# Ledger of designs, part 8: peptides against a protein of PDB entry 2L9B

Target 1, 91 residues: chain A of PDB entry 2L9B
Amino acid sequence: ANFLSQKFPELPSGIDVNINMTTPAMMISSELAKKPKEVQLKFLQKFQEWTRAHPEDAVSLLELCPQLSFVTAELLLTNGICKVDDLIPLA
Target 2, 91 residues: chain A of PDB entry 2L9B as posed
Amino acid sequence: ANFLSQKFPELPSGIDVNINMTTPAMMISSELAKKPKEVQLKFLQKFQEWTRAHPEDAASLLELCPQLSFVTAELLLTNGICKVDDLIPLA

## One batch from the design tools (peptide; aimed at target 1 W50 V59)

Design b1_p13_2_s4 (made by RFdiffusion4, then SolubleMPNN; from b1_p13_2, 7 letters changed)
Fold by OpenDDE base, seed 2:
Structure b1_p13_2_s4 (fold): chain B 91 residues (1-91), chain A 13 residues (1-13)
Amino acid sequence: as target 1 above (91 residues)
Amino acid sequence: SSEVARWLAELLS
């Protein structure tokens, strides 16, 4: 198991993407939406706490695993924690 | 990197 699955088991497992039918972003959004809201919020809480405690490691992880940036943004938006304008600096 | 860390802290707070 990779670091993400071990540290943040709330995340969906990686799956194949059929680029002719969908996009990676759509797949991520779909898989995240299958998780209960409580699980989504739990991930955000854990990631928040870990990021605060290990900011440099968090940056390195996001560079290594750019999908995690999308995951975080998606969950912040879909759970009403952030607005799109709040995420503009990350784009 | 430090700026990204700041963004994360702000967004997740």
Scores: peptide ipSAE 0.122, ipTM 0.706, DockQ to the pose 0.049
OpenDDE base, seeds 1, 3, 4, 5: peptide ipSAE 0.117, 0.025, 0.057, 0.045; ipTM 0.715, 0.571, 0.603, 0.592

Design b1_p13_3 (made by RFdiffusion4)
Pose (drawn by RFdiffusion4):
Order: structure tokens, then C-alpha cells, then sequence
Structure b1_p13_3 (pose): chain A 91 residues (1-91), chain P 13 residues (1-13)
């Protein structure tokens, strides 16, 4: 993964989830949604600028690392920026 | 699509 070792070498793997009692998706929501609204908006706007400045980098990262793909989507959902039906066009 | 995700994100913000 030369693309990552060059640009994104310190990518987090994610937390370990016991999916015998808790689903990853539910944790994903409660994870981002338990945060104050300012955080999702701060992340998404800052990230929006970074991804506009670096469309190839940002897209390719989303291509390989799904946490961020859906992290962005869930943050869009919790703020009402986008809905699930708006994400299927992306899917 | 990641590119479509970024397009949608840029439209919205």
C-alpha cells in the first residue's frame, strides 16, 4: 500500500467491537452522535476543505479505508446534511 | 463511489 505509506501511513485501524451483543453500525452511530454537534460539523467542514484541496488523496483514502467513508456518512446523517437515501447514490 | 461522496459533500457544504 505505497499510496498510504507515502501519504497516509498512520491510518487508525479502528476499535475492537464485540459484535455478539453490539452491532458495528449501531456503535458507529452512537459513537459519532454522542459527540457534541460542533464536532461533526467541525470535522466535516475541515475535512471538506482538505478533500477539495486533495480530491485524489481524499477519494483514494475513502476507497481503501471504509471507516471514514461511513464516518462521513453518519455525520452527514446526524446533522441532517444528508439522509440515508442521499447516500445510496454514493453507494 | 468516493468521488461521488466528495461531490455530494462539496455541494452540501
Amino acid sequence: as target 2 above (91 residues)
Amino acid sequence: SPSKLLELLHEKL

Design b1_p13_3_s1 (made by RFdiffusion4, then SolubleMPNN; from b1_p13_3 with S3R H10E)
Fold by OpenDDE base, seed 3:
Structure b1_p13_3_s1 (fold): chain B 91 residues (1-91), chain A 13 residues (1-13)
Amino acid sequence: as target 1 above (91 residues)
Amino acid sequence: SPRKLLELLEEKL
């Protein structure tokens, strides 16, 4: 929470959801799936760029918000960027 | 693993 506040000071107020991995991930993925494929790709690209610039922050973010790992994986799958087999070794 | 996912992202995208 403090990490997010410090690194992303302009985060808007959100809507409370159940505190688990699956439900928030499904909600986010569902909303992203409504966007054009080019928008989804741009999202992935911008996320990748940020992770390159802030690799340890990226790890911290995904540890704090595991929902985003699910979202990222699903975006990779649905856009044909990776296959299910690629996700197996992610532990 | 967050690290492995990020590695996959870097590899595939």
Scores: peptide ipSAE 0.628, ipTM 0.934, DockQ to the pose 0.837
OpenDDE base, seeds 1, 2, 4, 5: peptide ipSAE 0.628, 0.630, 0.626, 0.629; ipTM 0.934, 0.935, 0.934, 0.935; seeds 1, 2, 4, 5 fail the geometry check

Design b1_p13_3_s3 (made by RFdiffusion4, then SolubleMPNN; from b1_p13_3 with S3R H10Q)
Fold by OpenDDE base, seed 5:
Structure b1_p13_3_s3 (fold): chain B 91 residues (1-91), chain A 13 residues (1-13)
Amino acid sequence: as target 1 above (91 residues)
Amino acid sequence: SPRKLLELLQEKL
């Protein structure tokens, strides 16, 4: 089994989206933007907790799903948690 | 990079 199947056995099959990184991120971000800010914050908090507990798995996830890096950065920025300058060194 | 983003996440939130 691949990484995603092993670490997230309850994941659904998913749907096809554009192949590039940005379009999937935009789709996810647009859906998250429909949620109240407190819900967005809760998502970030849960993600933070998981990444704290599973740092190497978190790196693997973001390497395999780079769209999630965009989504995370977008959430941090739009909720005023970080500034644009904070994102510059995230090469 | 993933590591730097995760570091930012831990740092700012």
Scores: peptide ipSAE 0.634, ipTM 0.936, DockQ to the pose 0.864
OpenDDE base, seeds 1, 2, 3, 4: peptide ipSAE 0.632, 0.633, 0.633, 0.632; ipTM 0.935, 0.935, 0.935, 0.935; seeds 1, 2, 4 fail the geometry check

Design b1_p13_3_s4 (made by RFdiffusion4, then SolubleMPNN; from b1_p13_3 with S3E H10L E11K)
Fold by OpenDDE base, seed 5:
Structure b1_p13_3_s4 (fold): chain B 91 residues (1-91), chain A 13 residues (1-13)
Amino acid sequence: as target 1 above (91 residues)
Amino acid sequence: SPEKLLELLLKKL
Protein backbone atom coordinates (compact mmCIF):
# COMPACT_ATOMS: atom_id res chain seq x y z
CA ALA B 1 0.00 0.00 0.00
CA ASN B 2 1.12 3.55 -0.70
CA PHE B 3 1.42 6.42 1.74
CA LEU B 4 -2.18 7.56 1.41
CA SER B 5 -3.54 4.07 1.94
CA GLN B 6 -1.50 3.62 5.09
CA LYS B 7 -1.67 7.06 6.65
CA PHE B 8 -5.06 8.26 5.42
CA PRO B 9 -7.22 5.15 5.34
CA GLU B 10 -10.42 7.16 5.57
CA LEU B 11 -9.71 9.16 2.44
CA PRO B 12 -11.66 8.31 -0.70
CA SER B 13 -10.39 5.36 -2.67
CA GLY B 14 -8.80 5.95 -6.03
CA ILE B 15 -6.23 8.46 -4.81
CA ASP B 16 -2.85 7.25 -5.97
CA VAL B 17 0.67 8.22 -5.00
CA ASN B 18 3.55 6.85 -7.01
CA ILE B 19 6.58 5.31 -5.35
CA ASN B 20 8.71 8.39 -5.94
CA MET B 21 6.45 10.40 -3.64
CA THR B 22 5.40 7.63 -1.28
CA THR B 23 8.78 6.38 -0.17
CA PRO B 24 10.29 9.78 0.66
CA ALA B 25 7.09 10.87 2.39
CA MET B 26 7.02 7.75 4.51
CA MET B 27 10.66 8.18 5.43
CA ILE B 28 10.24 11.82 6.40
CA SER B 29 7.07 11.11 8.35
CA SER B 30 8.77 8.24 10.13
CA GLU B 31 11.66 10.43 11.19
CA LEU B 32 9.36 13.19 12.37
CA ALA B 33 7.24 10.69 14.28
CA LYS B 34 10.33 9.83 16.31
CA LYS B 35 10.40 13.39 17.63
CA PRO B 36 8.31 14.63 20.56
CA LYS B 37 4.91 16.01 19.65
CA GLU B 38 6.12 19.43 20.75
CA VAL B 39 8.87 19.29 18.14
CA GLN B 40 6.40 18.21 15.48
CA LEU B 41 4.15 21.11 16.41
CA LYS B 42 7.05 23.53 16.32
CA PHE B 43 7.95 22.30 12.85
CA LEU B 44 4.41 22.94 11.66
CA GLN B 45 4.39 26.36 13.27
CA LYS B 46 7.62 27.35 11.56
CA PHE B 47 6.31 26.05 8.26
CA GLN B 48 3.10 27.98 8.78
CA GLU B 49 5.00 31.18 9.54
CA TRP B 50 7.17 30.74 6.48
CA THR B 51 4.11 30.03 4.36
CA ARG B 52 2.44 33.19 5.60
CA ALA B 53 5.51 35.23 4.75
CA HIS B 54 6.31 33.49 1.45
CA PRO B 55 3.08 32.08 0.03
CA GLU B 56 4.29 31.78 -3.56
CA ASP B 57 7.48 30.05 -2.50
CA ALA B 58 5.50 27.68 -0.32
CA VAL B 59 3.35 26.67 -3.27
CA SER B 60 6.45 26.24 -5.42
CA LEU B 61 8.07 24.09 -2.75
CA LEU B 62 5.14 21.71 -2.63
CA GLU B 63 4.96 21.59 -6.40
CA LEU B 64 8.64 20.73 -6.62
CA CYS B 65 8.56 18.38 -3.64
CA PRO B 66 5.08 16.84 -3.55
CA GLN B 67 6.18 14.37 -0.88
CA LEU B 68 6.13 17.28 1.56
CA SER B 69 2.40 17.69 1.04
CA PHE B 70 1.81 14.22 2.39
CA VAL B 71 4.18 14.80 5.28
CA THR B 72 2.37 18.01 6.18
CA ALA B 73 -1.07 16.44 5.86
CA GLU B 74 -0.05 13.51 8.04
CA LEU B 75 1.30 15.79 10.73
CA LEU B 76 -1.89 17.84 10.71
CA LEU B 77 -4.01 14.73 11.02
CA THR B 78 -2.00 12.74 13.54
CA ASN B 79 -1.56 15.71 15.84
CA GLY B 80 -5.29 16.38 15.88
CA ILE B 81 -4.98 19.70 14.12
CA CYS B 82 -7.37 18.71 11.35
CA LYS B 83 -9.90 15.99 10.67
CA VAL B 84 -9.98 13.50 7.83
CA ASP B 85 -12.90 15.45 6.42
CA ASP B 86 -10.59 18.45 6.10
CA LEU B 87 -8.23 16.47 3.85
CA ILE B 88 -10.83 14.89 1.57
CA PRO B 89 -11.48 17.99 -0.54
CA LEU B 90 -7.77 18.71 -1.07
CA ALA B 91 -7.15 18.16 -4.77
CA SER A 1 -3.67 20.99 -4.23
CA PRO A 2 -0.74 22.77 -2.61
CA GLU A 3 -2.83 25.90 -2.26
CA LYS A 4 -5.66 24.12 -0.49
CA LEU A 5 -3.32 22.28 1.85
CA LEU A 6 -1.49 25.47 2.75
CA GLU A 7 -4.82 27.18 3.31
CA LEU A 8 -5.73 24.40 5.72
CA LEU A 9 -2.39 24.82 7.48
CA LEU A 10 -2.99 28.53 7.88
CA LYS A 11 -6.56 28.02 9.06
CA LYS A 12 -6.22 25.21 11.57
CA LEU A 13 -2.91 25.88 13.26
Scores: peptide ipSAE 0.655, ipTM 0.935, DockQ to the pose 0.836; fails the geometry check
OpenDDE base, seeds 1, 2, 3, 4: peptide ipSAE 0.641, 0.641, 0.640, 0.639; ipTM 0.936, 0.935, 0.936, 0.936; seeds 1, 2, 3, 4 fail the geometry check

Design b1_p13_4 (made by RFdiffusion4)
Pose (drawn by RFdiffusion4):
Structure b1_p13_4 (pose): chain A 91 residues (1-91), chain P 13 residues (1-13)
Amino acid sequence: as target 2 above (91 residues)
Amino acid sequence: SPLEKLALLNEYL
């Protein structure tokens, strides 16, 4: 993964989830949604600028690392920026 | 493509 070792070498793997009692998706929502609204908006706007400045980098990272793909989507959902039906065009 | 999806995402924002 030369693309990552060059640009994104310190990518987090994610937390370990016991999916015998908690689903990853539900944890994903409660994870981002338990955060104050300012955080999702701060992340998404800051990230929006970074991805505009670096479309190839940002897209390719989303291509390989799904946590961020759906992290962005869940934050869009919790703020009402986008809905699930708006994400299927992306899917 | 990834870039098309990113562009669509940026339109949503």

Design b1_p13_4_s1 (made by RFdiffusion4, then SolubleMPNN; from b1_p13_4, 5 letters changed)
Fold by OpenDDE base, seed 2:
Order: C-alpha cells, then structure tokens, then sequence
Structure b1_p13_4_s1 (fold): chain B 91 residues (1-91), chain A 13 residues (1-13)
C-alpha cells in the first residue's frame, strides 16, 4: 500500500511509497489532525516560511525526518488546500 | 531533492 491509498483507499493504486516512511508520516499526521484546522494551516504557513528562510536547516531536518514531506502532503489534502492531482507529480 | 519536493508541496499553499 502507498501513502495516498492508505489515506484514501478509494483512490486507484499507482504511487509507490516505502511503507517505512509512510507509517511514521501517518502517525505524525494523525497527531496533527487532532489539532484545530486553523492550527494545522498555521503550522503549514510557518513551516513554509521557515523552509524558505532556512533551506540548509530544512535539508538537515528532512534527513532526520524524511517522512515530513508525507506529513505535509497529508495536511494539504485533509485541509482541502490541494487535490490529489496536485500531489501526484510530487509523490 | 527532498528539499525541492518539500518546497513544491509547500507552494501549494
């Protein structure tokens, strides 16, 4: 199972994602999903700004937590910020 | 790269 299929089982399979990355991402996303949507959005906005301002630190963070990209994608989808089609080329 | 991918994701905001 891939990340998108695990979250949205009605979607067709096709995006191959390593389960060892996907599972931690799902757990993190689940914790974030317990927060209000406004908090989730604010997190994404601040994260975007931080990544732009500190790309070298962002690289280090991604090396430590590669699942963070999947967490980001999950939050984008669950908050209706983007569609699956927007994520397909990035998965 | 992972960073580029993340940046592209965040650009969807």
Amino acid sequence: as target 1 above (91 residues)
Amino acid sequence: SPLERLEKLLELL
Scores: peptide ipSAE 0.632, ipTM 0.926, DockQ to the pose 0.594
OpenDDE base, seeds 1, 3, 4, 5: peptide ipSAE 0.630, 0.627, 0.631, 0.625; ipTM 0.925, 0.925, 0.926, 0.925

Design b1_p13_4_s2 (made by RFdiffusion4, then SolubleMPNN; from b1_p13_4, 4 letters changed)
Fold by OpenDDE base, seed 3:
Structure b1_p13_4_s2 (fold): chain B 91 residues (1-91), chain A 13 residues (1-13)
Amino acid sequence: as target 1 above (91 residues)
Amino acid sequence: SPLEKLEKLLELL
């Protein structure tokens, strides 16, 4: 199994985890966007926990896909979890 | 760092 298959076992069932090295975040975001909001939120929560538990792997993932933070911000906004103003001090 | 920025984003949950 590839890195994403090993590190993200909690991805929604039926999702193909054969993701290329350049666009993993966008693929995950795109597939998650097709799911109910509660599923998207659950994923974000699990991602938060994973990042805390596996900081070295999180760094590796960010090096591989630096756009992941943008994807995360996008998910936060589209799900109404935060406002644009909440992101300004984090930019 | 990128990780710190990601963590700050996720703290908004």
Scores: peptide ipSAE 0.607, ipTM 0.921, DockQ to the pose 0.538
OpenDDE base, seeds 1, 2, 4, 5: peptide ipSAE 0.605, 0.605, 0.602, 0.605; ipTM 0.920, 0.921, 0.919, 0.921

Design b1_p13_4_s3 (made by RFdiffusion4, then SolubleMPNN; from b1_p13_4, 6 letters changed)
Fold by OpenDDE base, seed 4:
Structure b1_p13_4_s3 (fold): chain B 91 residues (1-91), chain A 13 residues (1-13)
Amino acid sequence: as target 1 above (91 residues)
Amino acid sequence: SPLERLEYLLSLL
């Protein structure tokens, strides 16, 4: 199975990413996966705070690295923070 | 928007 099928078996239409985003996302996810679960969670929490405090910079970052949303979703699923069904509103 | 999608994801924490 490919990366998307393995991590997101029932993602609704509109959340899927093309191969140009998937490959870089795999690289980012791979690096983050090397860190302890606690570190990954702390990263997400700090990322949440930063995004809320600096939305304009977050937009710039997303333009530079659109893969970040995919990586974020994967981290949430992998760490058991959310379910695939929780991603439906993004469709 | 991409930002809104990201914010939603992060709100799931």
Scores: peptide ipSAE 0.661, ipTM 0.933, DockQ to the pose 0.541
OpenDDE base, seeds 1, 2, 3, 5: peptide ipSAE 0.660, 0.660, 0.659, 0.661; ipTM 0.932, 0.933, 0.932, 0.933

Design b1_p13_4_s4 (made by RFdiffusion4, then SolubleMPNN; from b1_p13_4, 5 letters changed)
Fold by OpenDDE base, seed 1:
Structure b1_p13_4_s4 (fold): chain B 91 residues (1-91), chain A 13 residues (1-13)
Amino acid sequence: as target 1 above (91 residues)
Amino acid sequence: SPLERLELLLSLL
């Protein structure tokens, strides 16, 4: 099971993530969580815009850092932007 | 795809 499903057992199992990928994801999330909520939201908004404008670069980034999807999901949850149930169809 | 999943996540904003 992926780290997200382990942390949120109500979610269905997704793509398996080994422990080596889990650690970087937690590190990124923890660093972002230190920023004000407004900054975190702005980051997500800019990230959304960037991925839409530069999908090929986003693919490359995800290849280098596949943990970014988990980081994004965690930020959405911890900021109350979405509920766990909202992620079930996407997991 | 990984990108599609990411975009779907971000669409929740």
Scores: peptide ipSAE 0.608, ipTM 0.922, DockQ to the pose 0.506
OpenDDE base, seeds 2, 3, 4, 5: peptide ipSAE 0.605, 0.607, 0.604, 0.603; ipTM 0.922, 0.921, 0.922, 0.922

Design b1_p13_5 (made by RFdiffusion4)
Pose (drawn by RFdiffusion4):
Structure b1_p13_5 (pose): chain A 91 residues (1-91), chain P 13 residues (1-13)
Amino acid sequence: as target 2 above (91 residues)
Amino acid sequence: SPEKLLELLHEKL
């Protein structure tokens, strides 16, 4: 994964989830949604600028690392920026 | 598509 070792070498793997009692998706929502609204908006706007400045980098990272792909989507959902039906065109 | 995700994100913000 030279692309990562060059640009994104310190990518987090994610937390370990016991999916015998809690689903990852539900944790994903409660994880981002338990945060104050400012955080999702701060992340998404800052990230929006970074991805506009670096479309290849940002897209390729989303290509390989799904946490961010859906982290972005869930934040879009919780703020009402986008809905699930708006994400299927992305899917 | 990541590209489409970025397009949607840039459109919305």

Design b1_p13_5_s1 (made by RFdiffusion4, then SolubleMPNN; from b1_p13_5 with E3R H10E E11K)
Fold by OpenDDE base, seed 3:
Structure b1_p13_5_s1 (fold): chain B 91 residues (1-91), chain A 13 residues (1-13)
Amino acid sequence: as target 1 above (91 residues)
Amino acid sequence: SPRKLLELLEKKL
């Protein structure tokens, strides 16, 4: 929470959801799936760029918000960027 | 693993 506040000071107030990985991930992925494929790709690209610039922050973010790992994986799958087999060894 | 996922992202995208 403090990490997010410090690194993303302009985050808007959110809506409370169940504190688990699956439900928030499904909600986010569902909303993203409503966007055009080019928008989804741009999202991934911008996320990749940010992770390149802030690799340790990226790890911290995904550890704090594991739902984002699910979202990222699903975006990779649904956009044909990776296959299910690519996700198996992620532990 | 967050690190492995990020590595996959870098590899495939």
Scores: peptide ipSAE 0.641, ipTM 0.937, DockQ to the pose 0.814
OpenDDE base, seeds 1, 2, 4, 5: peptide ipSAE 0.641, 0.641, 0.641, 0.642; ipTM 0.937, 0.937, 0.937, 0.937; seeds 1, 2, 4, 5 fail the geometry check

Design b1_p13_5_s2 (made by RFdiffusion4, then SolubleMPNN; from b1_p13_5 with E3K H10Q)
Fold by OpenDDE base, seed 5:
Structure b1_p13_5_s2 (fold): chain B 91 residues (1-91), chain A 13 residues (1-13)
Amino acid sequence: as target 1 above (91 residues)
Amino acid sequence: SPKKLLELLQEKL
């Protein structure tokens, strides 16, 4: 079975997006940026908690959905949680 | 690197 369908059974059907890493990330980040900062922080907090509880699944998710790495990094950066220098080693 | 990003997430937030 597909990893995403197994681990996230409530995921709706996706929509077509340009096939690259940057465009999907930009779309997601754009939508998140429309939310209040507290909502963005709450999202990060929930994601942090989930990744702490499911570290192997978190790695698998980011490998399958690399756009989420960009989204996460951008949220950390734009909310002043990390600095640009913190992102440099993340290749 | 997913692992390094996740480490950053745990460290900074």
Scores: peptide ipSAE 0.626, ipTM 0.934, DockQ to the pose 0.818
OpenDDE base, seeds 1, 2, 3, 4: peptide ipSAE 0.623, 0.625, 0.623, 0.624; ipTM 0.934, 0.934, 0.933, 0.933; seeds 3, 4 fail the geometry check

Design b1_p13_5_s3 (made by RFdiffusion4, then SolubleMPNN; from b1_p13_5 with H10L)
Fold by OpenDDE base, seed 1:
Structure b1_p13_5_s3 (fold): chain B 91 residues (1-91), chain A 13 residues (1-13)
Amino acid sequence: as target 1 above (91 residues)
Amino acid sequence: SPEKLLELLLEKL
């Protein structure tokens, strides 16, 4: 089994998206933006907790699904959790 | 960098 199926066995099948990162990220962010702010915050909190507990898996996830890096950054910005300047040093 | 982004997530939230 690949990384996603092993770590997230209950994930839905998903759909094909454009190969670029912007389009998939925009779609994911759009869906998350439809949720109440408290739900968005809870999502980020769970992601943070999971990252703290499984740092290597978190890196692997973002390397496998780089669109999620953009999604995470946008959620941090739009919810006022970080500033644009905080993203500049991210290589 | 995934590592730097995750560090930011851990720090700011």
Scores: peptide ipSAE 0.637, ipTM 0.935, DockQ to the pose 0.816; fails the geometry check
OpenDDE base, seeds 2, 3, 4, 5: peptide ipSAE 0.634, 0.635, 0.633, 0.636; ipTM 0.935, 0.935, 0.935, 0.935; seeds 2, 3, 4, 5 fail the geometry check

Design b1_p13_5_s4 (made by RFdiffusion4, then SolubleMPNN; from b1_p13_5 with E7Q H10L)
Fold by OpenDDE base, seed 2:
Structure b1_p13_5_s4 (fold): chain B 91 residues (1-91), chain A 13 residues (1-13)
Amino acid sequence: as target 1 above (91 residues)
Amino acid sequence: SPEKLLQLLLEKL
């Protein structure tokens, strides 16, 4: 099993998307944006808690799935948690 | 970078 299968054994099946990180990110963000804001915030909270507990795995996840970096950043921005200036220094 | 984004997540939320 790969990293994702081992760390997230309950991952649902995915769908095919364009071969880039931007389109998948936008699609994920679009789906998340359909959820209530409270659900979006709870998602971020769980991700934050997991990141605190598993910082190295969190880095690995975002390296393997760079689309999730965009999704996370967009959620932070659109929910008023951070400003655009906070995202500028992100390499 | 993932590290910087995750740090932002930890700090702002």
Scores: peptide ipSAE 0.647, ipTM 0.938, DockQ to the pose 0.848
OpenDDE base, seeds 1, 3, 4, 5: peptide ipSAE 0.645, 0.641, 0.642, 0.646; ipTM 0.938, 0.937, 0.938, 0.938; seeds 3, 4, 5 fail the geometry check

Design b1_p13_6 (made by RFdiffusion4)
Pose (drawn by RFdiffusion4):
Structure b1_p13_6 (pose): chain A 91 residues (1-91), chain P 13 residues (1-13)
Amino acid sequence: as target 2 above (91 residues)
Amino acid sequence: SSLKLLELLHEKL
């Protein structure tokens, strides 16, 4: 994964989830949604600029690391920026 | 899909 070792070498793996009692998706929502609205908006706008400045980098990272792909989508959902039906065109 | 996500994100913000 030279692309990562060069540009994104410190990517987090994610937390360990006991999916015998809690689903990852539900944790994903309660994780981002339990945060004050400012955080999702701050992340997404800051990230929006970074991804505009670096479309190849940002897209390729989303290509390999799904947490961010759906992290972005869930934040879009919780703020009402986009809906699930708006994400299927992305899917 | 990742490019479409960025396009959608840039459109919305």

Design b1_p13_7 (made by RFdiffusion4)
Pose (drawn by RFdiffusion4):
Structure b1_p13_7 (pose): chain A 91 residues (1-91), chain P 13 residues (1-13)
Amino acid sequence: as target 2 above (91 residues)
Amino acid sequence: SPEKLLELLHERL
């Protein structure tokens, strides 16, 4: 993964989830949604600038690392920026 | 699509 070792070498793997009692998706929502609204908006706007400045980098990262792909989508959902039906065009 | 995700994100923000 030379692309990552060059640009994104310190990518987090994610937390370990016991999916015998909690689903990853539900944790994903409660994870981002338990955060004050300012955080999702701060992240998405800052990230929006970074991804505009670096469309190849940002897209390729989302290509390989799904946490961010859906992290972004869930933050879009919790703020009402986008809905699930708006994400299927992305899917 | 990641590219479409970024397009959608940039449109909405």

Design b1_p13_7_s1 (made by RFdiffusion4, then SolubleMPNN; from b1_p13_7 with E3R H10E R12K; failed a check: a repeat of another design)
Amino acid sequence: SPRKLLELLEEKL

Design b1_p13_7_s2 (made by RFdiffusion4, then SolubleMPNN; from b1_p13_7 with P2A H10E R12K)
Fold by OpenDDE base, seed 5:
Structure b1_p13_7_s2 (fold): chain B 91 residues (1-91), chain A 13 residues (1-13)
Amino acid sequence: as target 1 above (91 residues)
Amino acid sequence: SAEKLLELLEEKL
């Protein structure tokens, strides 16, 4: 089994999106933007907690799914948690 | 990078 199947055995089937990094990220961000800001913050907090508990898996996940890095960065920016300058070093 | 993003997340959130 691949990484996602091993770590997330109950992961549901996805949907097809255009094959690039930006489009999937924009779609995810769009769906998250429909949620209240409090819910968006909770998602970030739960994600942070998971990354603290599973730092190696977190890196593996973001390397496998770079769209999630884009989404996370955008959530940090749009919720005023970081500034644009903070995103520059992410390379 | 993924690691830099996680570092930013830890610093700001």
Scores: peptide ipSAE 0.608, ipTM 0.929, DockQ to the pose 0.833
OpenDDE base, seeds 1, 2, 3, 4: peptide ipSAE 0.607, 0.606, 0.607, 0.605; ipTM 0.929, 0.928, 0.929, 0.928

Design b1_p13_7_s3 (made by RFdiffusion4, then SolubleMPNN; from b1_p13_7 with E7Q H10Q R12K)
Fold by OpenDDE base, seed 5:
Structure b1_p13_7_s3 (fold): chain B 91 residues (1-91), chain A 13 residues (1-13)
Amino acid sequence: as target 1 above (91 residues)
Amino acid sequence: SPEKLLQLLQEKL
């Protein structure tokens, strides 16, 4: 079975977007940016907690959905949690 | 890399 369907059984059917990393990331980030900063922080906290509890699945998720790496990085940056220099080593 | 990003997430937040 597909990793996403197994690990996230409540995921709805996706919608079509441009097939690249940047455009989906921009779309997600734009929606998140509409939320209050405290909501954005809460999302990051929940994601952090999940990745801490499921480190292997977290790696798999980001490999399958690389757009989420951009989203996460942008949230960290725009909320002042990390600096640009912190992102440079990421590859 | 995913691992490095996740490490950053754990360290900074």
Scores: peptide ipSAE 0.614, ipTM 0.932, DockQ to the pose 0.860
OpenDDE base, seeds 1, 2, 3, 4: peptide ipSAE 0.612, 0.614, 0.609, 0.614; ipTM 0.931, 0.932, 0.930, 0.931; seeds 3, 4 fail the geometry check

Design b1_p13_7_s4 (made by RFdiffusion4, then SolubleMPNN; from b1_p13_7 with H10Q R12K)
Fold by OpenDDE base, seed 2:
Structure b1_p13_7_s4 (fold): chain B 91 residues (1-91), chain A 13 residues (1-13)
Amino acid sequence: as target 1 above (91 residues)
Amino acid sequence: SPEKLLELLQEKL
């Protein structure tokens, strides 16, 4: 079992996407953008709390699924939580 | 980097 299946045993099956970071991120962000802003914010808050509680796993998750970094950054930006300048150091 | 993003997430939200 891989990291995701072990740490998140209840994850649903995914869909196939282009082999890159950007396309999956765009797809995820697009789906999240369809949700109300309060839902997007709550998602970020829950993710933040989880990353605080599980910092090593959070790093592992984002390394394994770099598309999630893009999704998170875009959510922060589009919801006015951060500025573009804040994203520059994330390289 | 993941660490930088997580730091940003903790700081801004």
Scores: peptide ipSAE 0.608, ipTM 0.930, DockQ to the pose 0.870
OpenDDE base, seeds 1, 3, 4, 5: peptide ipSAE 0.605, 0.603, 0.607, 0.608; ipTM 0.929, 0.929, 0.930, 0.930; seed 3 fails the geometry check

Design b1_p13_8 (made by RFdiffusion4)
Pose (drawn by RFdiffusion4):
Structure b1_p13_8 (pose): chain A 91 residues (1-91), chain P 13 residues (1-13)
Amino acid sequence: as target 2 above (91 residues)
Amino acid sequence: SLLEQFEEVLEKH
């Protein structure tokens, strides 16, 4: 993964989830949604600039690392910026 | 948090 070793070498793997009692998706929501609204908006706007400045980098990262792809989607959902039906066009 | 980790990586980039 030369693209990552060059640009994104310190990508987090994610937390370990016991999916025998908790689903990853539910944890994903409670994870981002338990945060104060300012955080999701701060992340998305700052990330929006970074991804505009670096469309290839940002898209390719989302291509390989799904946590951010859905992290972004869940943050869009919790703020009401986008809905699930708005994400299927992306899917 | 995961958001902070991603933010730090993006800032370094």

Design b1_p13_8_s1 (made by RFdiffusion4, then SolubleMPNN; from b1_p13_8, 9 letters changed)
Fold by OpenDDE base, seed 4:
Structure b1_p13_8_s1 (fold): chain B 91 residues (1-91), chain A 13 residues (1-13)
Amino acid sequence: as target 1 above (91 residues)
Amino acid sequence: SLIDKYMQVMDKA
C-alpha cells in the first residue's frame, strides 16, 4: 500500500486517475459514497488533524494528488459540513 | 496561502 492507503485507510484504493478529471471524479465520488458516513467523517477528522500538524506536507500532497482536493470538497459538501459558497476561497 | 485557505474550510469539520 502507498502512503495514502496506509495513512488514510478510509479512502478508496485502486482508482486510476487520468488527465480527464470528469470521469475520474465521478468514479471517486461513487466509491466514497459506498463508505459509511462514520468512515467518511473519520477521514475528514484525521485529515484535518494531519494538515494542522504537517502543513508543508499537506501542500505537497495536494499538489502531488490533485484528486484529493476533490475528495475533501466532496466529503465536506455531501456530509453537510460546508455549503458551496464556503469553498469559494479554494476556487 | 493555499494551506491557510484549506484550513479555513477544513476547520468547519
Scores: peptide ipSAE 0.230, ipTM 0.780, DockQ to the pose 0.047
OpenDDE base, seeds 1, 2, 3, 5: peptide ipSAE 0.228, 0.226, 0.214, 0.214; ipTM 0.777, 0.776, 0.768, 0.769

Design b1_p13_8_s2 (made by RFdiffusion4, then SolubleMPNN; from b1_p13_8, 9 letters changed)
Fold by OpenDDE base, seed 1:
Structure b1_p13_8_s2 (fold): chain B 91 residues (1-91), chain A 13 residues (1-13)
Amino acid sequence: as target 1 above (91 residues)
Amino acid sequence: SLIDKYMAVMDKA
């Protein structure tokens, strides 16, 4: 098991994105939506706490796995925690 | 910094 699956088991298993996909984002969004709301919120909390405790590692992880940036943004939006305008600084 | 921006956003959770 890799770091992400061990540290954040709330995340769905990785799915290979093929060339026929409309967008990788659609695939990720679909998989995230399959998780219960409680699981989604738990992930956000854990990721928040981990990021605060390990900022240097968090930066490295987000660079290594840019899809994780989308995951966090998607979960914040779909759970009504943030508005699109709140995410502009991350763009 | 990038990390500060993420923390600011994540604090909303």
Scores: peptide ipSAE 0.264, ipTM 0.796, DockQ to the pose 0.047
OpenDDE base, seeds 2, 3, 4, 5: peptide ipSAE 0.251, 0.247, 0.253, 0.252; ipTM 0.789, 0.789, 0.792, 0.790

Design b1_p13_8_s3 (made by RFdiffusion4, then SolubleMPNN; from b1_p13_8, 8 letters changed)
Fold by OpenDDE base, seed 5:
Structure b1_p13_8_s3 (fold): chain B 91 residues (1-91), chain A 13 residues (1-13)
Amino acid sequence: as target 1 above (91 residues)
Amino acid sequence: SLIDEFMKVMDKA
């Protein structure tokens, strides 16, 4: 089994998206933006905690799904957690 | 690397 199947056995099949980096990130960000702010903040909190607790798995996840870095950056900006200056190194 | 910078940002958040 691949990494995602091992760590997230209930992960749904998902759908195909364009093969570039930007479009998948935009699509994910758009879906997350439809959720209440409280849900977005809770997601960020849990993702931060998970990343801190499982840095090796976080690296593996981001290597497999690099679009998540852009998604997270967008959430941090839109929720006022970070400013643009804080995220310039990600660009 | 991108991953290093990502984790740095997450630590700041």
Scores: peptide ipSAE 0.204, ipTM 0.775, DockQ to the pose 0.048
OpenDDE base, seeds 1, 2, 3, 4: peptide ipSAE 0.201, 0.203, 0.199, 0.189; ipTM 0.772, 0.775, 0.771, 0.764

